# Peptides against a protein of PDB entry 9GMZ: the designs that were tried, part 66

Target 1, 343 residues: chain A of PDB entry 9GMZ
Amino acid sequence: TGFPLELLTRPATERLAYFENYTVAHPRLKEVYEILMRTIAEPAGASFIFVYGASGVGKTTLRLRVEQKLTELALPKLESDRARVPVVGIEAIAPESRYFNWKEYYTRALITLEEPLIDHKFDYGVRGISRDNFGKINVESKVVAPALRRALENALIHRHPDVFFVDEAQHFGKVASGYKLQDQLDCLKSLANMTGILHCLLGTYELLTFRNLSGQLSRRSVDIHFRRYCADSPEDVQAFKSVLLTFQQHLPLAETPNLVDHWEYFYERTLGCIGTLKDWLKRVLSDALDREATTITLKDLQKRALSVAQCQKMFKEIQEGERQLSETEADVQNLRSALGLGA

## One batch from the design tools (peptide; made by RFdiffusion4, then SolubleMPNN)

Design b1_p12_3_s2 (from b1_p12_3, 8 letters changed)
Fold by OpenDDE base, seed 2:
Structure b1_p12_3_s2 (fold): chain B 343 residues (1-343), chain A 12 residues (1-12)
Amino acid sequence: as target 1 above (343 residues)
Amino acid sequence: MEEIRRRIEKAR
């Protein structure tokens, strides 16, 4: 089924919003979604989940769909327990300085956790944290990072989310000279242990550096690889073509564009990353709607495509990440063999 | 009800 035909008579803003909100349920997204949902329901003593994959593979889309589903499943409990928050999701910000800003992180986490409409107000026990007349949290500039951490620990314990999501979590790896990346991991581990809240870190293959630094985190973490589609796999090529077919049916234009016939060009400029594909099509759709065009042409696609140089850079980063995973799998196999455990 | 609705909308 395509887009609702009534959208063709609606404003360009509504037509664009439809496509922005539309999610293709492709095989890799479904697989990772099911693994993540199962792991959140039954963490088996894990304190962390790592979701890693290429930039633009669709990690943010995965997070938002899981947050939505966890919220829907929690509705019956939230009616009786107004203090509970089912899920918390934040994005880690790249520091302007060469070190991660924990004060900013804790502040953003508190603001996200404590929605203005929560009826049951919590006292953080920290001076300089207040609520305005609209129930929004205000954090005074004088509040130091250790106090914000205690406030967040208390809030997480009180609100008891099923999971705490951190998107773009590779930004925790940005440590100043002389600081160890291990200290950042120990800080996160301590927060998870003190609160009893499961943490899910989503990010690029740079998250593998975090996984490898702590043998203790490795024993307390579940790893989920969100793979791109590979052109060397006939099944992956077919899945990618099916995504293009679905997108062409959900572009709210008078004439359905033929995207599938250009699948190789789409693959070349997205590297099999569906988020990159969606963002590209969104830009092209916006341009088409601004021109009141009936369809999208190859020239319209070319105008908004990533450059060959951008694709080459992204591909090198992907290949390095995939190589590191292959080495890690081989190391596990070598370890099993060395232990006398069959392959 | 409004709080729950807003939480769902924020997760979308």
Scores: peptide ipSAE 0.008, ipTM 0.468, DockQ to the pose 0.014
Fold by OpenDDE base, seed 1:
Structure b1_p12_3_s2 (fold): chain B 343 residues (1-343), chain A 12 residues (1-12)
Amino acid sequence: as target 1 above (343 residues)
Amino acid sequence: MEEIRRRIEKAR
């Protein structure tokens, strides 16, 4: 169990790419993966799935693994239905202004949905949307947001993905007023309703504020909390140590580093977030490969660690998010008690 | 209520 030993004779770029592409199947990732896959298969009238958790917990890794699996499961059907796209995933962009850029969102969604290699080209009925000689979608600057929305609605209906993923979805909430935030929620709700396509929004705990603004969205949504590992849980500590053990076995170095003995330091600087841990190890591995080093030392780790100040800021954001979830659970219990339903 | 419970259980 470990990396292919042949990698030790390969270029640094291939060794780094191996580690970048390697995914540790840790307990929280497996749990959330199974819940998400089940919910996509059986949405039970839901139009939305919300996946929230700390920055660096591994939400993008989760999305990519689900996208891969949905694609694999769809392959037999794609042979007969060449117009279908099994899954589409985009990342929401932080607004540069007090307004979310819907034009950019729709453009990115269209470009991602319309794979150049798809045999059946769809006519959007919108002037200024074209394909180049390679089948890539081009959107002229003159095309307005309402026209791009109609094009996306038509494309989603025609391609009929099992789910539409939006990563960094907290960026929908980064608007100057509560009214505009409601309008954005209504816009997303309308897109899901008009297309019949299930939307999965992945984001930080800031996504909870967005979710809570619409009691109607809450009725049509499934929630999935992607938790970090907590140092106060012996099971979580053991899972975190097991992740470190797996990573040390999959670092393509001549000498296996002992990461597990430093688990407390890794926990201190990652807050139990496996994505943060992987990104840290990628930086350290890159440095080691550049030096043609045989292993990774504690000094190499310290050089690429997040600062204590960065960790303290990230931890405050996590604690606030975890608190909001706890309050929501308490509010539901209070509502149940007030309705005469037992706790 | 049961749907809210299931969502909380899925959020746990």
Scores: peptide ipSAE 0.000, ipTM 0.245, DockQ to the pose 0.029
Fold by OpenDDE base, seed 4:
Structure b1_p12_3_s2 (fold): chain B 343 residues (1-343), chain A 12 residues (1-12)
Amino acid sequence: as target 1 above (343 residues)
Amino acid sequence: MEEIRRRIEKAR
């Protein structure tokens, strides 16, 4: 089934919004979604879930789909428990400085937890945090990071989400010279322990540095690798072509473009990352709608493609991440052999 | 109900 044909008579903004909100249920997304949903339902004493993969693989899309589903599943209970928030999702911000801004992180987390619609006034136990008549949180500039942390701990305990999502979590790795990444992990571990809330960190392969630093976190974490599609796998190539076929059917244009015939070019400029592909097609669709074009051409695609230099940089980062994971698998085999369990 | 609908819409 393609896009609703009625969109062809709608404004460019509605046509673009349709494509932006459209999600292809591709095999890797479905697999990771099912693993993540199962892990959230039965964490088995885990305090952390790590979801790592290439930039543009679709981690934010995964998060949003899980947030939607957890909210839908919580509906019957939310009528009786008005204090509960089923899920919280934030994005960690890249600091402008060399150091992660914990004050900003805690403030954003608090603002996200306290949706205007929650009728229950929550006392944060911290001076300088207030809620306006519309339910919006105001945090005074004088409130320090340790006080915001206590407020967040109290809010998480009171709202009791099934999971706390942090997207772009590799930004926790941005520490001062002389500070250890371990201190950031100990801070997150303490927050999870104090609240009893499961934390899911989504990020690039830089998140693997977090996995390796704490043997205690490793005992209380579940790892999920969100893989890209690989050109050396016939199954992955077929899945990637199927995604292109689905996207071409869901581009709200008068003439369906043939994206599949250009699959190699799409693969070259996305490295098998479906998020990168979607963002590229969104830019091209926006340009086509601005020109009132009936279709998109190869020239339109080329105009909005990532440069070869950008793709080469991204590919090096992916290869380094995939290498680190391969070493970890080898280490598991070596450990099994050393324990006398065999490979 | 309306609150819950808005939460679902925000999660979309």
Scores: peptide ipSAE 0.006, ipTM 0.472, DockQ to the pose 0.014
Fold by OpenDDE base, seed 5:
Structure b1_p12_3_s2 (fold): chain B 343 residues (1-343), chain A 12 residues (1-12)
Amino acid sequence: as target 1 above (343 residues)
Amino acid sequence: MEEIRRRIEKAR
């Protein structure tokens, strides 16, 4: 099924918004979605879930789909428990300094938990946290990070979400020393333990640094690798072509563009990352709509493609992440063999 | 109903 044909008579803004909101249910997304949903339902004493993969693989799309589903599943319970928030999702900000800004993190988390319309106004006992006339949380500049942490702990306990999502979580790792990175991990671990709330960190392969730093986190974490599609796998190539076909059908243009015939070029410039592909097509669609074009051409695609230099840089980062994971899998097999545990 | 609807919309 393609896009609704009535969109062709709608403003360019509505046509673009349709494509922005459209999600392709591709095999890797579905696999990771099922693993993540199962892990959230049955964490088995885990305090953390790590979801790692290439930039632009679709981690944010995964998060949003899980947030939707958890919200839908919670609806019957929310009628009786008006204080409950079923899920909370934030994006970690890249620090302007060499140090992660915990004050900003706690503030954003509190603002996200304390939606203006939650009937149950809870006072977290922290001076300088108030609600405006619209019910929006205002945090005064004088409020210190430890006070914001206590407020967030109380908020998480009171709202009892099934999971706390942190997108772009590699930004926690942006510290000048390994010692400070450990302190940040211990801080996150303490927050999860004090609240009893499962934390899901989504990020790039830089999250593997967190996996390696804490043997205690390894006992209380579940790792989920969100893989890209690989050109050396016939099955992955076919899945990637199927995604192109689906996007081709869901571009709200008068003439269906032939994206599938250019699959190698799309693969070269996305490295098998579906989020990168969607963002590229969104830019090209926007340009086509601005020109009132009937379709998208190869020239239109080339105009908005990532440069070869950008792709080469991204590919090196991906290869290093994939190598580290492959080595870890081999190390586990070697460890099992050395322990006399059969493969 | 409106609160539930807004929670769904925010999750979208």
Scores: peptide ipSAE 0.006, ipTM 0.449, DockQ to the pose 0.014

Design b1_p12_3_s3 (from b1_p12_3, 7 letters changed)
Fold by OpenDDE base, seed 1:
Structure b1_p12_3_s3 (fold): chain B 343 residues (1-343), chain A 12 residues (1-12)
Amino acid sequence: as target 1 above (343 residues)
Amino acid sequence: MEKVREQIEKAR
């Protein structure tokens, strides 16, 4: 079924919001979703989940869908346990300096975890952390990072989320030295261990650096590769065409655009990344709605496409990430063969 | 871009 036809009589803002909120349940998203949900339910002693993949593959969409599902599953328990938060998700910020801003990280995590609607006042044990009249957490500038960490540890223990999500987690790795990178990992490991809360780090292939730095994290982590669709796979091409077909049916326009006939152009400018595709179509839809257009043309698509130079840069980053994973898989196979376990 | 085109051409 396509979009609700009633949307054609609605304001452009509602039509755009419909498409923004619409999620195509494509095969790779479903696969990664099921693996992630299973791993959260049964972590088997894991303290970390790493979800890595290309920029624009759909990691944020995955996170939001898992957050929604975990919230839905927790609703019956939340009636009895009003202190519990089912899931917490933050985005890691790119460091402005050679140092990761832990103070900002802990502050954002604490603010996100402590929703205003939580009736139970929690004493953080830290002076300069308060709730305003609306229940919103306020952190005074004088509060130091170690105190914010303790407040977050206590809040995570008290709220007991099933998982703590950190999106754009590659930003932890943007520190100038290997020692500092290890210190960041040790900080995250300590937070997970002290709270008993499972951490899920989502990010680009730069997260592979974290996987390799700590043999102890590797033993307590689950890896999930969120792959793009590859044009060299007939199954992936068919899945990508099916996504285009679904998107064309869910664009709230009077005339259904034929996106599928242009699948090669869409693939060229998205590299098989569905998030990049959705963002592109969102921009084009916004332009079409502003013009009160009945449909989307190839010219409209071309106006909002990523440049060839942008696609070339993104493709190099993808190829490097895929290469590193292939080498790791080969190393595992070589290790298995050397151990006599077979390939 | 040439490598992406090559991948597309191999999928034809």
Scores: peptide ipSAE 0.034, ipTM 0.760, DockQ to the pose 0.875
Fold by OpenDDE base, seed 5:
Formats: sequence, structure tokens, C-alpha cells
Structure b1_p12_3_s3 (fold): chain B 343 residues (1-343), chain A 12 residues (1-12)
Amino acid sequence: as target 1 above (343 residues)
Amino acid sequence: MEKVREQIEKAR
């Protein structure tokens, strides 16, 4: 159970690509995957799914696995309905300015949804949106955000994906001075309502601010917490060590490095976030392959580790998010007790 | 995306 040994004779680029494409099926990822897949299949009138957790916990990996599975499940239906797109996923971009760029969001969403290979090319009735000779969507600079929104609404209705994914969705919280975060939520809510398409927002604990702003969104949303592994839990420590063991077996090096013996150092510099761990190991693997090294040493790990200052900053952000969730759970329990509802 | 594209292309 490890990497294909044939990779040892392959170029460094192929070895690195193997590790990049490899996904460890760890307990928290499996749990959140099962909840998310069930919620997409049976949304029960929900218009939104919020998936929140620490930066680098693995939310993008979760999204990509769900997108793959939804595509596989849709293949038999796509033969009869060639206009359908089974799933669409985008990443919300951090604006260069202090406020979210809706024009860029709608453009990226439309380009992603209107794949060049898709049959039944619709005209969405918007001047300045065209397709090139390869079927790629071109959006002229003169097209305004409201027109792009209408085009995206029509595209989502016609293509009817099971879910619309937005990764790094905390960037919707970036509002200009004098604008309300509520207006951003109302914009998203309107898009989901007008299209009838389930939206899944993945992001950091900054997404919790969206939960507190709208009692109406809370009634139409499902919350999924993608937790990190905690050192205070023996089960979480064992799961984290098992992830390290799996990664060391899937590093395409001549000699298997002993990552498990350094588990405390890996935990210190990743805070139990498997995405952060994978990105760290990818950087170290790249350096090892460039030097034609047979293995990875502790010195190689230290060279590419996040600084203590970076880890301290990330840990404060995690603690604040986990605190807010714990307080919310306590408040719900207190409210139930006050209502005479048993624990 | 590229794998999804490849799967859609193979299904056509």
C-alpha cells in the first residue's frame, strides 16, 4: 500500500503530480463528505449549505471529491439530457480593493458553467457575451454586473446543476465602507431563489458572520463544520498519525521517510489541518526531487515549515472560530432549557 | 475541472 514503484524512474514533474493528485481519506474528510453528499441529495428545502473550518483543513479537497462523485453519478442522465451540467464549482477571488467584485464573480461563474464542449449553446439575451470558434465564452468589458447576473441566472436554470460550489466564500464578507454585509447575503439569497439551485459556500470561520446576520438564511441553510484534529483528543491524535503514515507511504522517494516519529512537530506547524500538512509535504518533496535526494530529513522539513509567528496567527483565528461555535452550541442548549425542552 | 471535462467528453 504505497505509491507505484514505477514512479521512481519517472521525471520529477510526474512524481510531484502523483503526490499532488493523491488524497488521504481521513476520518473528518469522510464524515463531512458523507454529510455533504446526503444534504445535496436531500436538501429538504434548504437553499444554502455552509461548510466552514480552519484555513488549510481541506475544504477544497472536499469540494473536488464531491464534484467528481456528482459528475460520475450524473453520467447516465447526461446521455438523455445533454444540456445539463451536473455540478459547477468556482473559487471566490480576494478583491484587490476592499470590496467584493461581483462582476468578476459572475464572469467566472458563467465561464465555468458554459463549458466549450457543452451541447445546446444558449443565447442568454445579453449583448457583449459571445462564444469564440472553440465555444469559449467571451465577456466584453462593457457588460455590467446586473447583465452578467441575468446571464448566470439563465445559465443555472438551463444547465440545472445539483449544486453550485463557491470556495473561499469568506470573500463575500469584504464590503466597501458604507455598504452592509446584509446586502451581499440578500444578493446570494436572491440568486439561489431565482435559479432554484442549491448553493454550497465553503470558507473559513469568517462564514459564521453570515449565520448571525439573517434569521431567514438560517432557516434555509445547512451548516457543516469541517473540524481540524485536536491534540487534546487521543482519537484525533491517532487519526493525525495515521495520515502521516499514509503520506510517508505515498511520497515517491527511494527511501520512505519516517514522518510519524515527528508527529508533534507536524502538529505544531499544521495545527491539525491536513491541507496545510499536504502543502508542506508538497514543497519539501519538490525540493527533494530537485536535489535528486533519496529521502526527506528533518532539516528538509524545517526549511519549508511555516514560521512560529504564522502558526500563532492561524491558531488565534482557529481558537476564535471554535469559541464562537462552542458559544452558539451553549446558547442553543440554554435556550432549549429555558423553553422547557429537555437537553 | 479537466477530469470532469474529459469524462463529459468521453460520455458524448
Scores: peptide ipSAE 0.000, ipTM 0.391, DockQ to the pose 0.013; fails the geometry check
Fold by OpenDDE base, seed 2:
Structure b1_p12_3_s3 (fold): chain B 343 residues (1-343), chain A 12 residues (1-12)
Amino acid sequence: as target 1 above (343 residues)
Amino acid sequence: MEKVREQIEKAR
């Protein structure tokens, strides 16, 4: 099934919005989605979930789909408990300095958790945190990071979300020393322990450094690898071609473009990352709609493709991340062998 | 790029 044909008579903005909101349920996304949903439902004493994978693999899409589903599942309970928030999700920002801005992090988390439309307000117990006439949280400049942390702890306890999502979580790791990285992890661990709220950190393979630094986090974390599609796997190639087929059917154009015949070019310029593919196609679709074009050509694709240099850089980062995971798996096998546990 | 091309060539 393709896009609704009625979109061809609609404005370019609606046609673009349709494609932006469309999600391909590809095998890797479905697998990680099921694992993540199961882990949130049954954390088994875990305080953290780590979701790691290549940039542009689709981690933000995964987060948004899980947030939607958790909200839908919570609706019947939210009618009786109007103070509850089912899920909260934020994106970590890269610090302007070599130091992570915890004050900004706590402020953004509070603003997201305490959205204006929530019926039940409570006192944060912190001076300089208020709501405006529209119910929006205002944090005065004088409020210090430890006070904002206490406010967030109280809000998380009161609202009791099933999970707290942090996207782009590799930005916590941009600290100049291993000791400071450990301090950041201990801070996050303390927040999860004090609130009893499960935290899910989504990010690049740089998140693997967080697991290696804390033997205590490894005992209280679940790891989910969101893999790209690999061209050396026939099954992965077929899945990637199937994604291209689905996207070509869901581009709201008068003539269906043939994307599948160009699968090698799409793979070369996306490295098997479906988020990168979707973002590329969005740019190309926008250009086509602006020109009132009936279809997309190879020349249109080439104009918006990532450069060879960008793809080479991304591929090196992916290979290093995949190597580190392979070494970790080998280390586990070596540990088992050393303990006299069979492979 | 060469390694990506090698992977594509192995899939052919």
Scores: peptide ipSAE 0.038, ipTM 0.762, DockQ to the pose 0.841
Fold by OpenDDE base, seed 3:
Structure b1_p12_3_s3 (fold): chain B 343 residues (1-343), chain A 12 residues (1-12)
Amino acid sequence: as target 1 above (343 residues)
Amino acid sequence: MEKVREQIEKAR
């Protein structure tokens, strides 16, 4: 099974959009998806879920698939309860300043939460929050961050999402002092506690720093490690090759490129991260479509590959994250052994 | 690290 052959007669924009919207259901994505869905259904008193892994491992894809599934599952109830939003997802922006812009965060969260429900007016109880003629939330400049927080708390309580997603959540950590990071986590904790809404933070291994800073959050958090594929595992190599095979079948080109034969080069330049692989292939596909090319060559791949220097930097960041997790696992085993709990 | 360099040099 490959792409719909009809795409070959369609504009380059539609062909590119097909590939952009296509998701390979690879083993690590399925595993993390199942764990995340189960945790959302049965949070067991958790207020937070941390999903961490390498940059470009596919965390945003995971989020979008969970959002889609939660929406599909909620559809029968949404017909009767038009006030409900099944899920809300935002991306955290890196602050331009050394200060996290909470006003912007709350505004974006409100906009995202209310965008699906344009037809139902919600009174936020805050002067200077209105809807425009298109039903989009407008926040007047005079509205301060504490008022926006109260509006978001009220909206989250009223809309009752099963989970609140924050993607790229490592951007909370880019604040110049560990103190400000703790304050941000305390603010998020307070929002989760006040609303009763489960929060899921998705990000890089920098999220581990967040977990270590708040011993109180650790007691109310579930951790999910989204691992990359490792070249030292035969099973992981086979899974990675299978992903390449699937992508080559879903590139809307007249001639199917042989990506699998170049698996080592793909692994070298993606570090086993499927998101990085997909983004690379998107760039190469875009270039091929612009040239009206019938296929993708190794030269086309090389032109859009990450540099060796970029890969070395990313690999160092991955190794540090994997090391920190391995040390934590060893500490748990040592603690269990010391407690007389068998390994 | 060395083996990966050798493969890159053979692909030139």
Scores: peptide ipSAE 0.030, ipTM 0.578, DockQ to the pose 0.118

